# Designs tried in a protein design run: peptides against a protein of PDB entry 3B8E. Part 37

Target 1, 230 residues: chain A of PDB entry 3B8E
Amino acid sequence: PFLIFIIANIPLPLGTVTILCIDLGTDMVPAISLAYEQAESDIMKRQPRNPKTDKLVNEQLISMAYGQIGMIQALGGFFTYFVILAENGFLPIHLLGLRVNWDDRWINDVEDSYGQQWTYEQRKIVEFTCHTPFFVTIVVVQWADLVICKTRRNSVFQQGMKNKILIFGLFEETALAAFLSYCPGMGVALRMYPLKPTWWFCAFPYSLLIFVYDEVRKLIIRRRPGGWVE

## One batch from the design tools (peptide; made by RFdiffusion4, then SolubleMPNN)

Design b1_p11_5_s2 (from b1_p11_5, 11 letters changed)
Fold by OpenDDE base, seed 5:
Structure b1_p11_5_s2 (fold): chain B 230 residues (1-230), chain A 11 residues (1-11)
Amino acid sequence: as target 1 above (230 residues)
Amino acid sequence: SELERALLALK
């Protein structure tokens, strides 16, 4: 988000505090839960790997796959951001280069895509209204990411949802997201304004996309052992 | 995690 913020000079889509809430709040319990995931049922059917060569290749492939998932996750957040701003009169093309004037408190007549003028206070309300839905979008997409991380080769449907700690992690991160989004005073304390419940659904297509992407990847691995996607 | 680093890079 910060790279796009700097390169495109758009209004800040995700605040630093919100990023800290993701890294320290929502991701911690889920990450720990993966340590308790059971071994895949087919582990005994795999050919022995060369510990020197196959580890490096596998780590690179896993890193690349997670990188792609991370990109889809970020796209989901930005989609929510652009939708909110568009509903408030700021089309995506109009946001390019707008940051300088957007962040200037002395400019109270910034025009939207329809010629409506916005005060500094009004602009900041809209900006901070984007931060919370962006955060929630990340959490919703993380549901799919966490679930797909349960296995490397087997489908989630084959492995099942036996890790109770992982399930707890999903509820914990969701509860934390709801708390940060709706608790009184969070707008002042964390610049996280309350979001409409409908914004929780904006991330669902991206969550589904990640899930389908990983299941297809794993299906290809099962059908073509030793392929480049493994 | 590598995912966290990738997400940070996209931020």
Scores: peptide ipSAE 0.007, ipTM 0.413, DockQ to the pose 0.036; fails the geometry check
Fold by OpenDDE base, seed 1:
Structure b1_p11_5_s2 (fold): chain B 230 residues (1-230), chain A 11 residues (1-11)
Amino acid sequence: as target 1 above (230 residues)
Amino acid sequence: SELERALLALK
């Protein structure tokens, strides 16, 4: 998200506080949950790893988490961002190059796509209104990510939801998202304004996309071992 | 891999 912010010079889609909450709050517990599940799997099914040569984290999981899934997460976040700004009168094409004027507190007549002028305060309100749903979008997409990462090649339907730590992680990140979205004062303290409950569903298509993608990928791996999708 | 690269570019 930050790279697009720099390259396209759009208003900031995700604040530093929200980034910190993602990195420390939403990503940590899921990562731990996956580590435990892998460790249990290794204990039950594999010989002890060579600590000098074997990586602790599966390269395939890293590729999925930071590559393909990360891209879908970013797309989901930006989708939510553009929808909110469009609903407030700023079409995506109009946002290109707008950052300089957007962030200037002395410019109080920034026009939207329909010629309406926005004060600095109004612009910051709508910007911060984007931060919360972007964060929530990441959390909702991470639900699917965590579920699909439980298994390397087996379908989620075959493995089920046996990892209590993963379930706890899902609960924790959801509770954090709810807290940040609805607790009074979060707009002032964290620049995360309250989110309409309907915005939680904005990310669901992307979560479904990740889920379907991974199930298809795993299906291909099972049918065609050694394929490019591994 | 190309999709991953594109997604990484969006972060």
Scores: peptide ipSAE 0.006, ipTM 0.306, DockQ to the pose 0.024; fails the geometry check
Fold by OpenDDE base, seed 2:
Formats: structure tokens, C-alpha cells, sequence
Structure b1_p11_5_s2 (fold): chain B 230 residues (1-230), chain A 11 residues (1-11)
């Protein structure tokens, strides 16, 4: 998001403080929960053939999977961002290069895609309105991420939701999202304006996408042990 | 996190 912000010169989709909240608040508990996840029954039964190579391969695969999931998460956030701005008259193409004028407090006649002029204050309200749903989108997508990361090969349906810490992490994440979205003063403190409940649903397609992606990946791994997807 | 990196990459 920040790279796109810099490269495309679009209005800031997600505040720095919000990013910190994602990193520290939403990712930490899930990461801990994964550390306590029970090893897959199939992994524990296999002696490592080569501890160094198998560890490296596993780490590389994990990194690739998480990298891909992270990209999908970011895409989900940006989708929400673009939808909100489009609903307010700013089409995605129009946002390209708009940042300079958008952030200039002395320009009060920035035109949207339909020729409507926006004051600096109005623009910032819309911008900050994007921050909250972007954050919430990440949280909702992370629900799927946490669930899928429990296993490497087994389906979520096979492994089940046995990790109580993970479940706790999901609730904590959701509670944090609700707090940041609806607590008074968050607009001033975090530049996160209150979120309409409808925006929670905007993330669901991406959550589903991650879930399906991982289940398909795991299915491939099960069918072709030792493949490059492993 | 990779999410953070991806988010940063998108930013």
C-alpha cells in the first residue's frame, strides 16, 4: 500500500498508526497462536531425510505462501479503498497522481471524476474514512490466514479448530478491530473514522479467496508429495 | 509480517 502510494501518487490508503496496529495488535497474537499449534500428524511421523535441506525447503515454502497471502490481503485492503473512493466520486484512474493536490491544504477545489470540487477538509474525511475499513479488511482476511496456517498439508476440515489460542487470537483481533473502528476519539488519535457495519463484508470475498487458495494448495501437496508446492 | 511487507509493498 505504501509503495503504491509512493509509485502511483494516490491518496494515503492506510495510516502509519493503523499499520502499527495491524503489525503489533493483530499479527502478534496470531503468530503466537501458530507457535502453539499442534504439529500435523503426518509431519510428526516422517523423520526428516535431511534436516538442513528439509528445513530450508519448508522455510522457503512458508515464506512463499505467506508472501502470497500477504499480497492477497493487501489487494483486499486496496479494493476496499478504491470502492470507498469510487463511491465518493474518485475513480481509481483519477487517483493516480492526485496525491500532491490531495494533500495540499491550500487547494480547495480538487475535482473528482465527475467534476465535483472537494475542499481539503472533505478530502481528508474521505481519506480517513478509508483507513478504518482497510484495517478491518486486513483483520477479516487474517481470519482465513490464521485458520489456513494451522496446517501445511491437512485441510482445515481435517485438522479442525483445536488450537484454543488461535481461537482466542481471532476474537482478540476482532475485538481490536471493533475498538479501533467504533471507539470515540479514534478518528483524531488514529485517523480512523467510524466504520459502517456494511464494510465488514467487503473483505469476505478475499477471505474466501485465501481459504480456497490454501485448500487447493494443500490438496495439491497431498496428491503430489515432494512437489515444488511443498 | 509478510502482510506488513505486502502492505508496505503496496504502499
Amino acid sequence: as target 1 above (230 residues)
Amino acid sequence: SELERALLALK
Scores: peptide ipSAE 0.012, ipTM 0.389, DockQ to the pose 0.034; fails the geometry check
Fold by OpenDDE base, seed 4:
Structure b1_p11_5_s2 (fold): chain B 230 residues (1-230), chain A 11 residues (1-11)
Amino acid sequence: as target 1 above (230 residues)
Amino acid sequence: SELERALLALK
């Protein structure tokens, strides 16, 4: 998200505090849960892996999977960001290159896509209104990511929600998202303004897409071991 | 975690 912010010169979609909350709050427990799930899966269900060959394959697969998943998460967040800004009069095309004027506190007449002028304070309210939904979108997409990453080959429906740490992670990140979104003072303290409940659903199509894509991928892997999809 | 690294890379 930050790279796109720099390259496209758009208003900041995700604040540094929000980034920190994602990194430390929402990603830490999931990461631990995945580590435990891998350990449990390897011990209970898999033949002894060759430590030399299987580690390298696993690291590459994990790296690629997380890279792809992370990209989809970012896309989901940006989708939410663009929707919110569009609802406030800023179409995506108008946001390109707008950052310089957007962040200039001395410019109080930045025009939206419809010619409405926005003061600096109004622009910052809209920007901070985007931070919370972006964060929540990431959390909602992470639900799918956590669930799909629980297993390498088995469907989530086959494996089930047996990892207690994973379940705890889902609750923790959801609770954190709710806290940051609805606790009084978060708008001032963390630049995360309260979120309309409807925005929680904005990420659901992406979560579903990730889930379906991964289930299809796993299905193909199960049916065609050693295929290119693996 | 790799997810964390991936998310950080996307940030």
Scores: peptide ipSAE 0.006, ipTM 0.342, DockQ to the pose 0.039; fails the geometry check

Design b1_p11_5_s3 (from b1_p11_5, 10 letters changed)
Fold by OpenDDE base, seed 3:
Structure b1_p11_5_s3 (fold): chain B 230 residues (1-230), chain A 11 residues (1-11)
Amino acid sequence: as target 1 above (230 residues)
Amino acid sequence: ELEKRALELLK
């Protein structure tokens, strides 16, 4: 998100504070919960890793974590961002290069795609209105991300949902997201304005996409061990 | 009210 903000010079899609809330808030307990996950049923059927040739973090893992799953998360967030701005009169094409004028406190007549003028205050309200849904989108997508991270090769349906700490993590991150989104004063403290409950559902297709994609990937790995998909 | 306070912080 921040790279696109710099390259495209668009209004800030996700605030620095909201990023910190993801990295230090909603993602901590879920990440820790994975340490308590039960071993996969086939773990003892696998050959031990060769420490001289096999890396713990390989190119495939980086590609999946950052290149594929992380990209889908970002796309989900940006989709929500663009929808909100479009509903407020700013079409995606109009946002390109707009950041400089958007962030200028002395420009109070920035025009949207329909010729409506926006004051600095109005623009910042819309910007902060985008931060919360973007944040919530990431959390909803993280549900799927956490679940798929339970295993490397086995389906979630084979592994099951027996990790109580992971289940707790899902509830905790959701409760925290709701708290940060709706608690009075969070708009001032975190620049996160309340969102309509319907915005929670906007991320569901992306969460489902990640889940289905990973299950298909794992199915391919099980059918073709040692393939490039592993 | 929250919006007003947020705007005040932006000044």
Scores: peptide ipSAE 0.015, ipTM 0.542, DockQ to the pose 0.024
Fold by OpenDDE base, seed 5:
Parts: structure tokens; sequence; C-alpha cells
Structure b1_p11_5_s3 (fold): chain B 230 residues (1-230), chain A 11 residues (1-11)
């Protein structure tokens, strides 16, 4: 999000505070829960890792985590961001290069895509209103991300949802996201303004996409061991 | 007050 903010010069889609809420708040318990996941049924059929040649973090893992799943997460967040701004009169094309004027407090006549003028205060309200839905979108997509991380090769349907700590983590991150989004005073403290409950559903297609993508990937690995998809 | 205004802008 921050890279796109710099490159495209768009209004800030996700604030530093919201990033901290993800990294320190919603992701911590779910990440720890993976340590309690049961071993896959086929683990003893796999070759042992050579500690001298095989890296724990390899290019394939980085590609999956950052290049594929991370990109789908970002796309989900940006989709929500662009929809909110478009509904408020700012079409995606109009946002390109708008940051300079958007962030200038002395410019109170920034025009949207329909010629409506926006004061600095109005612009900041809509910007901070986008931060919370972006954050919530990431949390919803993280549900799928956490579930797919339960296994490397087996389907989630084969592994099941027996990890009670992981289930607790899903509820905890969701409850925390709701608390940060709707608790009175969070707008002042964290610049996280409340969102309509309907905005939680904007991320569901992307969450489903991640889940389906990973299940298909795992299916291919099971059918063709040693392929490039592994 | 800012929160109320934010909700009014959301559709």
Amino acid sequence: as target 1 above (230 residues)
Amino acid sequence: ELEKRALELLK
C-alpha cells in the first residue's frame, strides 16, 4: 500500500497506525497458533531437509507469501479503497497524482471527478474513512491466508479444523478488528473511523480466491509431485 | 462529530 501511495501519488490508502494494528494486533495470535498445528499425514513420506543446502525460507515460499498471496491481499484492500472513493466522487484515474493537492491544507477547492469541490477537512474525513475498510479487508483476507497455512500439501478438508488455538485466533483477530473499527474514541485515538457493516463483505471474494487458489495449487502438487508449483 | 460525518459519507 505504501509503495503504491508513493509511485502513483494517490491519497494514503492505509495509514501507519492501521499497519501497526495489523502487525501487532490482528496477526500475532493467528501466527502463533500455527505452531500448534498437527503434522500432515504424509510428512513421513517426504525427504528430510538438508540443513546445509536447503534454506528454511526459499524462493518458492517467498513467491507464494509475498508475490502471490500478498498481492491478492493488496488487491482486495485497494478494491475497497477505490470503491469508497468512487462512491464519494473520486474515480481511480482522478486519484493518480492527486496526493500533493489532497494533502495541502491550504487548498480547499480540490475537485472530484464530477466537478464537486472538497475542503481539506472533507478530504481527510473520507481518507481516514478508507483506512478502516482497508484494514478490515486485510483481516478478512487473512482468514483465508491463515487457513491455507495449516498445510503445505494436504487439502484443508483432509487436515480439518482441529486446531483450537487457530480457531481462537480467527475469532480474536475479528473481535479486535471490530473493536478498533467501532469503539467510540478510535477515530480520535487511531484515526480509524467506523465503517458500515456491509463493507466487511467487500473482501469476501478475495478471501475465497486465496482459498480456491491454494487448494488448486495443493491439488496439482498431490497429482504431480516434484513439479514447479511445489 | 468526525465519526458521524464519516458515516454520512459512506454508502
Scores: peptide ipSAE 0.018, ipTM 0.611, DockQ to the pose 0.029
Fold by OpenDDE base, seed 1:
Structure b1_p11_5_s3 (fold): chain B 230 residues (1-230), chain A 11 residues (1-11)
Amino acid sequence: as target 1 above (230 residues)
Amino acid sequence: ELEKRALELLK
């Protein structure tokens, strides 16, 4: 998000506080919960990793985590961001290069895509209105991300949802997201304005996409061991 | 009210 903010010179899609809430708030418990995941049914049929040659984190894993899944997460967030701004009169194309004027407190006549003028305060309100839904979008996408991380090769349907700590993590991150989104004063304290409940659903297609994508990936791995997708 | 406070912080 921050890279796109710089490259495209768009209004800030995700605030620093929201990023911290993701990294320190919503992701920790879910990540820890994976340590309690049951072993895959076929794990004992696999050759042991060579600790000298086989890295725990390889290029393929990095590509999947940061390249593919991370990109889908970012796209989900940006989708929500663009929808909110579009609903407020700022079409995506109009946002390109707008950051300089957007962030200038002395410019109070920034025009939207429809010629409406926006004061600095109004612009910042709509910007901060984007931060919370972006955050929530990430949390919703993280549901799928966490679930797909349960296994490397087996389907989640084969593995099941027996990890109670993981289930707790899903509820915890959701509850925290709801708390941060709707608790009075969060808009002032954290610049996290309340969002319409409908914004939670904006992330669902991306969450589903990640889930389906990973299940297909795992299916390919099971059918064609040693492929480039592994 | 939150909006008003937010606006005040943005000044």
Scores: peptide ipSAE 0.018, ipTM 0.558, DockQ to the pose 0.023
Fold by OpenDDE base, seed 4:
Structure b1_p11_5_s3 (fold): chain B 230 residues (1-230), chain A 11 residues (1-11)
Amino acid sequence: as target 1 above (230 residues)
Amino acid sequence: ELEKRALELLK
């Protein structure tokens, strides 16, 4: 998100504070919960990893985590961002290069896509209005991300949801996201304005996409062991 | 109220 902010010179889609809330708040407990996941049913049928040749974190894992899943997460967040800004009069094309004028407090006549002028204060309200839904979108997408990380090969339906700590993590991150989004004073403290409950659903297609994508990937791995998808 | 406070902080 921050790279796109710099490259495209768009208004800040996700604030630094919200990023910290994701990394330190919502993601910590869920990530730790994966350490308590039960072994896959076929784990004892697999050859042990060769510690000299097989890296724990390999190029395939990096490609999946950052190149595929991370990109889908970013797309989900940006989709929410663009929808909110479009609803407020700023079409995606108009946002390109707008950052410089957007962040200038002395420019109070920035025009939207429809010729309406926006003061600095109004622009910052809209920007901060985007931060919370973007954050929530990431959390919702992370539900799917966490669930797919339960297994490498087996379907989630085969593995089941037996990890109580993981389930707790899902509730915890959701509760924390709701707290950060709706608690009085968060708008001032964290620049996270409350969002309409409908914005929680904006991420659902992307969460579903991640889930389906990973299940299909795992299905292919199960049907064709040793393929390029593994 | 949050918007009002936010506006005050942005001044």
Scores: peptide ipSAE 0.016, ipTM 0.559, DockQ to the pose 0.024

Design b1_p11_5_s4 (from b1_p11_5, 10 letters changed)
Fold by OpenDDE base, seed 5:
Structure b1_p11_5_s4 (fold): chain B 230 residues (1-230), chain A 11 residues (1-11)
Amino acid sequence: as target 1 above (230 residues)
Amino acid sequence: SLLERALKLLS
């Protein structure tokens, strides 16, 4: 988000405080929960890893974790951001280069895509209205991301949802997201304005996409051992 | 790795 913010000069899609809430709030318990995941049922059917040639962190794992899945997650957040701004009169193409004027408190006549003028206060309300849904979108996508991390090769349906700590983590991050989104005073304290409940559903297609993508990947690995996707 | 993915989202 920050690279796009700088390169495209768009209004800030995700605030620094919101980022801290993701890193320190919503991700901590889920990440710890993975340490308690059961071994895959087929682990004894695999050949032993050669410690001299086979790295624990390979290029494929890095590409999956930090490249592909991370990009889908970011796209979900930006989709929500662009939809909210478009509903308020700012089409995506109009946001390019708008940051300088958007952030200037002395400019109270910034025009939207339809010629409506916006005061600084009005613009900041819309901006902070984007931060919370972006955050919630990340949390919803993290549901799928956490679930797919349960296994490397087996389907989640084969592994099952037996890790009670992981299940607790999913509820905890969701409860925290709801608290930060709807607790009175969060707009003042954290610049996280309340969101309409409908915005929780904006991320569902991306969450489903991640889940389906990983299940298909794992299916390919099971059918073609030693392939490039392993 | 979840934290690292979050950092990637911020980039």
Scores: peptide ipSAE 0.013, ipTM 0.511, DockQ to the pose 0.040; fails the geometry check
Fold by OpenDDE base, seed 2:
Structure b1_p11_5_s4 (fold): chain B 230 residues (1-230), chain A 11 residues (1-11)
Amino acid sequence: as target 1 above (230 residues)
Amino acid sequence: SLLERALKLLS
């Protein structure tokens, strides 16, 4: 998000403080919860791996898979961002290069895609209105990400939701998201304005996409052991 | 993996 903000010169989609809340607040407990995940039912049926070659290959493949998941997460956030701005009259193409004028407090006549003029204050309200749903989108997508991270090969349906700590992590993450979204003063402290409940659902397609992607990946691994997807 | 995801989210 921040790289796209710089490269495309668009209005800031997600505040730095909000990013820190994602990294430190929402991701920590879920990450710890994975340490308590039960071993896959088929691990003991595998032959010993070569610790030098197989570890390196597996790390690279894991990196690629999670890199792709991260991109899908970012796309989900940006989708929400662009939808909100479009609903307020700023089409995605119009946002390109707009940052300079957008962030200038002395320019009070920035035009939207329909020729409506926006004051600095109005623009910042819209910008900060994007931060909260972007954040929530990431959290909702992280639900799927956390669930799929439970296993490397087995389907989530095969492994099940046995890790109670992981479930707790999901609730904690959600509670934190709700707190940051609806607690008074968050607009000033975090530049996160209150979120309409409907925006929670905007992330669901992307959460589903991640889930389906990983299940398909795991299915391929099960059908072709030792393949490049492993 | 989490770090990589974070970097991708920052991108």
Scores: peptide ipSAE 0.019, ipTM 0.410, DockQ to the pose 0.037; fails the geometry check
Fold by OpenDDE base, seed 4:
Formats: sequence, C-alpha cells, structure tokens
Structure b1_p11_5_s4 (fold): chain B 230 residues (1-230), chain A 11 residues (1-11)
Amino acid sequence: as target 1 above (230 residues)
Amino acid sequence: SLLERALKLLS
C-alpha cells in the first residue's frame, strides 16, 4: 500500500499507526499460532527434508506469500479504499497525483470528481475514514491467509480447525479490529474513525478468493506432486 | 509473519 501511495501519489490509504497495529496487534498472535499447528496427516509418510539442500523458507514460499497472497491482500485493501473514496466523491482516476494537494493544509478547495470543494479538515476526515475499513479489510483477508497457512499440502477441510491457539488468534485479531474500529477516542488517538458494519463484508470476496486459490493450489500439489505449483 | 511483511511493503 505504501509503495502505491508513493508511486501513484494518492492520499494515504493506511496510516503508519494502523500498519503498526497490523504488524504487532492483529498478526502476532495468529503468526505464533502457526507454530502450534498440528502436523499434516501425511507428514510422517514424506521423506525427511534434506537440511543441506532444502530450506524451510524457499523462494517459492516467499513468492507465494509476498508475491501472490500479499498482492491479493493489498488489492482487497485498495479496493475498499477506492470504494470509500468514490462514495465520498473521489473516483480512482482523480486520486492519481492528488496527494500533494491533499496533504497541503493551506489548500482548502481541493475538488472531487464532481467539482465539490473539500477543505483540509474534510479531506483528513475522509482519509481517516478510509484507514479503518482498510485495516478491517486486511484483518478479514488475514483470516483466509491464516487458515490457508495451516497446511502446506492438505486441504483445510482435511486438516480441520484443531489448533485452538489459531482459533484464539482469529478471535483476538477480530476483537482487536472491532476495538480499534469502534472504541470511542480511536479517531483521535489512532486516526481510525468508526466504520459502518457493512464495510466488514467488503473484504469477503478477497478472502474467499485467497481461500479458493490456495485450496486449488493444494489440490494441484496433491494430484501432481513435484509440479511447478509446489 | 509473511503477511505482516507483505502488508508493510504494500502499506
């Protein structure tokens, strides 16, 4: 998101504090929970990993995590961001290059896509209104990401939801997201304004997409061991 | 997490 913010010169879609809340708040417990995931049912039937040749974290895993899943997550967040801004009069095409004027406190007549003028304060309200839904979108997408990370090869339906710590992590990150979104004073403290409950559903298509994508990937791996998808 | 790092890069 920050790279696109810089490259496209759009208004800041996600604040640094919100990013910190993602990194340290919503993702920490879920990430730790993966260390307690039960072994896949077939793990003991596989040949032992050769520690000299096989890395735990390989280029394929990095490519999938950062290149594919991370990209889908970002797209989900940006989709929510663009929808909110569009609902407030700023179409995506109009946001390109707008950052400079958007962040200038002395410019109080920034026009939206419909010719409505926005004061600096009004623009910042809209910006901070985007931060919370973007954050929530990331959390909702992280549900799918966490669930798919439970297994390397087995379907989630085969592995099941047996990791109680992972389940706790899902509740914790959701509770934290709700707290940050709806607790009084968060708009001032964290620049996270309350969101309509409907915005929680904006990310669901992307969560589903990630889930389906990974399940299909795992299905291909199971059917064609040693394939390029692995 | 890989997700956190990806989000940091994308944020």
Scores: peptide ipSAE 0.010, ipTM 0.415, DockQ to the pose 0.040; fails the geometry check
Fold by OpenDDE base, seed 1:
Structure b1_p11_5_s4 (fold): chain B 230 residues (1-230), chain A 11 residues (1-11)
Amino acid sequence: as target 1 above (230 residues)
Amino acid sequence: SLLERALKLLS
C-alpha cells in the first residue's frame, strides 16, 4: 500500500498504526499456530532434502508467497479502498496525484470527482474510514492465507481443520479486528473508524480467489511434480 | 506472515 501511495501520490490507504496492528496483533498468533499443524499424510514417504543444496525456502515458494498471494492481498485492500473513496465521491482516477493537496491542512476546498469541496477534516475522516476496512480486508484474506499454509502439497480437504490452535488463531485475529473496528474511541486512538458490517464481505472474493488459486496450484503439483508452480 | 508479504507488496 505504501509503494502505491508514493508512486501514485494517492491518499494514504493504510495507516502505520493499522500496519502495526496487522504485524503484531493479527499475524503473530496465526503464524505460531502453524507450528502445531499436523504433518502431511505422505511427508514421511518423501525423501529427505539435501541440506547442502536444497534450501528450506526455495525461490518458487518465495515467488508464490510474496509475489502472487501478496499481490492478491494487495488488490483486495486497494479494491476496498477505491470502493470506499468512490462511494464518497472520489473516483480512482481523481485520486492520482491528489495526496499533496489531500494532506495539506490549509487547503479546505479539495474537490471530489463531482465538484464537491472537502475540508481537511472531512478528508481525514474519509481517509481514516478507509483504514479500518483495508485492515479488515487483510484479516479476511489472511484467513485464506493461513488455511492454505497448512499444507504444501495436500489439499486442505485432505488435511482437514484439525489444528485447534489454528482455529483459535483465526478467532483471535477476527476478534481483534472486530474490537479495533467497533470499540468506542478507536477513531481517536488508532485512527480506525467504525466499519459497516457489510464491508467484511468485500474481502471474501479475494479470500476465495487465494483459496482456489492455492488448491489449483497444489493440484497441479500433485499431477505434475517438478513443475514451475511448486 | 502472508499479511506482511501483502503489506510489503502494497507498500
Scores: peptide ipSAE 0.014, ipTM 0.416, DockQ to the pose 0.038; fails the geometry check

